# Peptides against a protein of PDB entry 5VJI, part 4

Target 1, 62 residues: chain A of PDB entry 5VJI
Amino acid sequence: NTLVVLHKSGLLEITLKTKELIRQNQATQAELDQLKEQTQMFIEATKSRAPQAWAKLQASLT

## One batch from the design tools (peptide; made by RFdiffusion4, then SolubleMPNN)

Design b2_p30_1_s1
Fold by OpenDDE base, seed 3:
Order: sequence, then structure tokens, then C-alpha cells
Structure b2_p30_1_s1 (fold): chain B 62 residues (1-62), chain A 30 residues (1-30)
Amino acid sequence: as target 1 above (62 residues)
Amino acid sequence: KEKEEILKKVEKIKEETEELLRQSQEQLAK
């Protein structure tokens, strides 16, 4: 039985732990991606030459 | 013979997975 061999070798435990670490890494990466997107939106808003858009941005930062 | 082949494959995958675990842990520790 392959599953028995995997379990006895410790590979099953390692595999499960690896899957958990991958999940955690994906969650952290998603947070970083969100921050990057927010930063980009901020940069674009600051480049806006519309006074009203700038005022809205300032209000959102307070 | 089948058992021996499976064990060899498992050992190889184990070593590769252990390295992956180490790298993942180091990344999460930053």
C-alpha cells in the first residue's frame, strides 16, 4: 500500500506540512499584492491634476 | 521489487520536499 509507505517514511507528514506552508505563503502573497495595488492607486491619484480628486484622496488618508 | 522502487521514489521526493519546507519556513520567518 503506497499510503502506508508514505506514512511510515514520514513523507505524508512532510507533504501535509508543505501544503500548509504553501497556503500560508499564498495568503501572505495576497496581502502583498493588495498593498501593491493600493500603492499603485495612490500613485495614480497623486498624479491626478484634478483638485477634486486630490481633495478626496486627502480625505481618505485622514 | 515494486516496494523497492516505491521506496526509492519516496526517498527522492522526501528530500525534495524537505528542502521546499525549509525554503517556505525561511520565507514566512521574514
Scores: peptide ipSAE 0.081, ipTM 0.555, DockQ to the pose 0.237
Fold by OpenDDE base, seed 1:
Structure b2_p30_1_s1 (fold): chain B 62 residues (1-62), chain A 30 residues (1-30)
Amino acid sequence: as target 1 above (62 residues)
Amino acid sequence: KEKEEILKKVEKIKEETEELLRQSQEQLAK
């Protein structure tokens, strides 16, 4: 039985764990990218007296 | 014979998956 072989080899567990780690990595990367974008908007807002820069920052924080 | 061939393939995939797992863990640890 192929499924038994996969299970007994530990491949199923490794595969499931790997898929979970990939998911977590993707989520963390997305959060990091969002933070980087927000940081950039914050920097631009602090350098600008223009209301649009603050509006963009506000929109990103909602 | 079939079992042995499957085991060989599974072992290969296992090694590849373990490497991927290691890489994923390293990325999460950074």
Scores: peptide ipSAE 0.089, ipTM 0.563, DockQ to the pose 0.369
Fold by OpenDDE base, seed 2:
Structure b2_p30_1_s1 (fold): chain B 62 residues (1-62), chain A 30 residues (1-30)
Amino acid sequence: as target 1 above (62 residues)
Amino acid sequence: KEKEEILKKVEKIKEETEELLRQSQEQLAK
């Protein structure tokens, strides 16, 4: 039985932990990407005299 | 002999997976 072999060898635990770490990494990366996008909108808002850039930034923060 | 070869392959996969876990942990710690 493959599952029994994986469990007894410790590979099941390692595999499950790896999957969890990948998931957590993806979540952290998504937060980082959001911050990068917000930073870009902030930069554009500071350069722009148009209120639309500030509206976009506000929408991203809510 | 076949059983021994399978066990060697499993051990190799285990070592590689442990290294991957270490790398993932280091990345999360940043």
Scores: peptide ipSAE 0.071, ipTM 0.523, DockQ to the pose 0.287
Fold by OpenDDE base, seed 4:
Structure b2_p30_1_s1 (fold): chain B 62 residues (1-62), chain A 30 residues (1-30)
Amino acid sequence: as target 1 above (62 residues)
Amino acid sequence: KEKEEILKKVEKIKEETEELLRQSQEQLAK
């Protein structure tokens, strides 16, 4: 069957490895995006005397 | 003929998957 052919060709292993790498990349990108967002809120908080900006930053860190 | 056609399709998908694997590895290395 198709599954046996995919397994014997090595395609199944490559596909599974590719999916894992994509997952890892997505996880790393999500962490990076979170840090970027937190950095932006930090910058805004430092520019503002308003407690609201610090509250937003605090909310993002919790 | 059908078997040969299937094998050709599998080979094509294999090459495409290997390229995707390479691209994914490059992205993780950045």
Scores: peptide ipSAE 0.081, ipTM 0.543, DockQ to the pose 0.359

Design b2_p30_2_s2
Fold by OpenDDE base, seed 3:
Structure b2_p30_2_s2 (fold): chain B 62 residues (1-62), chain A 30 residues (1-30)
Amino acid sequence: as target 1 above (62 residues)
Amino acid sequence: SMKENQELLRKNQELLRKLEEEEERIRKEV
């Protein structure tokens, strides 16, 4: 049984752990990208002084 | 760069997909 061999070798655990680490990395990168986008909207809002740009920023933070 | 990070994120997503496919393959193996 391949599953038994993979389990006994520790390869299954390594594979599952690697999957989880990649998932966590993806989540962290998504949060970082969101923060970068929010920062850009803040910069644009401060430059334009347009109420619409501030409304867009505020909507992104809620 | 933002472009490089975007490409790395795309690669990460592809690797995750491949690992999910491999996990499913392992579950079906005898």
Scores: peptide ipSAE 0.075, ipTM 0.603, DockQ to the pose 0.218
Fold by OpenDDE base, seed 2:
Structure b2_p30_2_s2 (fold): chain B 62 residues (1-62), chain A 30 residues (1-30)
Amino acid sequence: as target 1 above (62 residues)
Amino acid sequence: SMKENQELLRKNQELLRKLEEEEERIRKEV
């Protein structure tokens, strides 16, 4: 049984762990992208002094 | 760079896909 051999060799564990790390990396990257977008909206709000830019920022945070 | 990060993300997605295909292969061989 291939699965038994992979399990016994530890290769299955490494493969599954690698997949999980990749998934976690994607989740972290999505959070970073959101933070970057929020930072950009903040910069724009501070530059424009326009209530609309602050409203957009507020909407992104809630 | 942003371009490098984008490429790394693409590679990450491709690696995940390959791992999922490998898992499916293993499941079918059992």
Scores: peptide ipSAE 0.069, ipTM 0.599, DockQ to the pose 0.246
Fold by OpenDDE base, seed 5:
Parts: C-alpha cells; sequence; structure tokens
Structure b2_p30_2_s2 (fold): chain B 62 residues (1-62), chain A 30 residues (1-30)
C-alpha cells in the first residue's frame, strides 16, 4: 500500500504541509497587493485634493 | 517587481496543481 508507505515515511505530511504553505502564501500575496493598491489610492488622494480620489479610497476601505 | 511577482504567483499556482494531481494519484494507488 503506497499510501501507508508515504504516511510512515512522513512524505505525505510534508506534501500536505507544503500545499497549505502555498495556499497561505497566495492569501498573503493577495493581501499585500490590496494594501499596495490602497496605498497608491492614498497617495493619489493626497496629491489631487479631489473629492473623487478620497471617495475612491473610502470605498476601497469599506 | 510586479512582473517578478506575477511570475512567482504563476509558479505557485502550477505547484498547487501538481500537488493536487499527485494527491489524487496517491489516493488511486491505495
Amino acid sequence: as target 1 above (62 residues)
Amino acid sequence: SMKENQELLRKNQELLRKLEEEEERIRKEV
């Protein structure tokens, strides 16, 4: 039974843990990309002083 | 860079796909 051998060797646990770490990396990267976009909107709002830029930033935070 | 990050994300997605295929193969060999 290949599954039993993989389980006993610890390789199955390593594979499953690796998959979980990759998912966590994807989630963290998505959060970072969102934060970068929000930061850019904040910079544009501060430069333009336009109510529309502040409204766009506010909408992104809700 | 944004391009480098995009490539890393692509590789990450490909690695997940390969791991899922391997898990399915292991399940069928039980």
Scores: peptide ipSAE 0.069, ipTM 0.596, DockQ to the pose 0.238
Fold by OpenDDE base, seed 1:
Structure b2_p30_2_s2 (fold): chain B 62 residues (1-62), chain A 30 residues (1-30)
Amino acid sequence: as target 1 above (62 residues)
Amino acid sequence: SMKENQELLRKNQELLRKLEEEEERIRKEV
């Protein structure tokens, strides 16, 4: 049984763990991208006296 | 860069897909 061999070799555990790490990496990267976007909106809001930039930032935080 | 991160994310998604295909292959070979 291939599954038994994979389990005994530890390859199954490595594969499943790798899949989970990749999933976590995707989630973390999405959060980082969101934070970067929010940071950019903050920078734009601080540079601009335009209330629209602050409104855009506020909308991103709600 | 955002563009580079987007490409890395795409590659990560492709790796997940490949792992899922491999898991399915393993399940069929049991």
Scores: peptide ipSAE 0.078, ipTM 0.601, DockQ to the pose 0.246

Design b2_p30_2_s4
Fold by OpenDDE base, seed 4:
Formats: sequence, structure tokens, C-alpha cells
Structure b2_p30_2_s4 (fold): chain B 62 residues (1-62), chain A 30 residues (1-30)
Amino acid sequence: as target 1 above (62 residues)
Amino acid sequence: AMEKNQELLRKNQELLRELEKKAKEIAEKV
């Protein structure tokens, strides 16, 4: 039985762990990309000399 | 391959922490 051999060799565990690590990496990358976007929006707001931009930013943080 | 995935995950987590710090600094200026 191929499954039994894979299990006993430890290859099944490695395969499953690798799949989980890939999934976690993808999830972390998605969070990273979202945070990069948010950071850019905040940077642009800080560069703005318009009081309205600061007011909007303040409102979003409260 | 598994070690590489772990390293990539670690790097992503490090970058997240750095960006979170920057975001906090920006928020404190408001």
C-alpha cells in the first residue's frame, strides 16, 4: 500500500507540513500586501497639506 | 523545500512587523 509506505517513511507528514507552510506563507503575504497598501495611503495623507485629508485620516483612526 | 518555506514565512512576518511599526508612527502623528 503506497499510503502506508508514505506514512511510515515520514514523507506524508513532510508533504502535509509543506502544504500548510505554503498556505501560511500565502496568507502572510496577503496581509503584507494589504498593510503595504494601507501604509502608502497613510504616507500620502501625511504628505497632503490639505486640512481635510488630515481630518479624514483622523476620523478613520477613531 | 520545507526550510525554504519556513524562511520565507519568517521574512514575511518580519516585514509585517516593520510595516506595522511604520503605520503606528504615522498614526501617532495624526
Scores: peptide ipSAE 0.026, ipTM 0.434, DockQ to the pose 0.072
Fold by OpenDDE base, seed 1:
Structure b2_p30_2_s4 (fold): chain B 62 residues (1-62), chain A 30 residues (1-30)
Amino acid sequence: as target 1 above (62 residues)
Amino acid sequence: AMEKNQELLRKNQELLRELEKKAKEIAEKV
């Protein structure tokens, strides 16, 4: 049985751990992407003369 | 594959910390 062989060889555990690491990586990547977006909004706000845009951005990070 | 995923996760965490630092610096200037 393939499943039994995978379990006894330790490959099942490695597979499950890999799946968890992928999940964690995806979560970290989502946080990274969000922060990149926020940073980009700040960069754009530095070019803007609209003070309300700055206030909104600051509130989102504090 | 597992080792690669661990390294990618570590790198993502490092990049996140760097961006957090930059975001904080920008926020303090607002």
Scores: peptide ipSAE 0.026, ipTM 0.431, DockQ to the pose 0.072
Fold by OpenDDE base, seed 3:
Structure b2_p30_2_s4 (fold): chain B 62 residues (1-62), chain A 30 residues (1-30)
Amino acid sequence: as target 1 above (62 residues)
Amino acid sequence: AMEKNQELLRKNQELLRELEKKAKEIAEKV
């Protein structure tokens, strides 16, 4: 039984942990991308003094 | 956040190496 061999060898546990780490890494990357976007909107808002830029920033923070 | 991402990457690479070692061990027993 392949499943029994994978379980007893520890390969199943490592495989599942690897999949979870990939998921967590993707979530962390999404947070970083969001922060980068928010930073850019902040820069644009401070430079333009236009209400539209501030509105975009406000929308990203809500 | 970047430090966390780097740590996750490092751990992922470590797990991949462990997977390779265990796969070889299984192959030797067959």
Scores: peptide ipSAE 0.063, ipTM 0.583, DockQ to the pose 0.421
Fold by OpenDDE base, seed 2:
Structure b2_p30_2_s4 (fold): chain B 62 residues (1-62), chain A 30 residues (1-30)
Amino acid sequence: as target 1 above (62 residues)
Amino acid sequence: AMEKNQELLRKNQELLRELEKKAKEIAEKV
């Protein structure tokens, strides 16, 4: 049985842990991307006198 | 968050190396 061999070899554990680390990395990257976007909107809002720039930033934070 | 991401990447790379090693060991037994 292939599954039994994978389990006994430790390959299954490493595979599952690798998948979990990929998932966690993707979640962290999504948070970083969101922060980068929010930072950019903040910078643009501070340079703009237009209310719509601040409205866009507020929408991203809520 | 950046430090956490870097740590996860490092650990992931380590596990991939171990995964490749074990996969090779299994393949040699086939």
Scores: peptide ipSAE 0.063, ipTM 0.582, DockQ to the pose 0.475

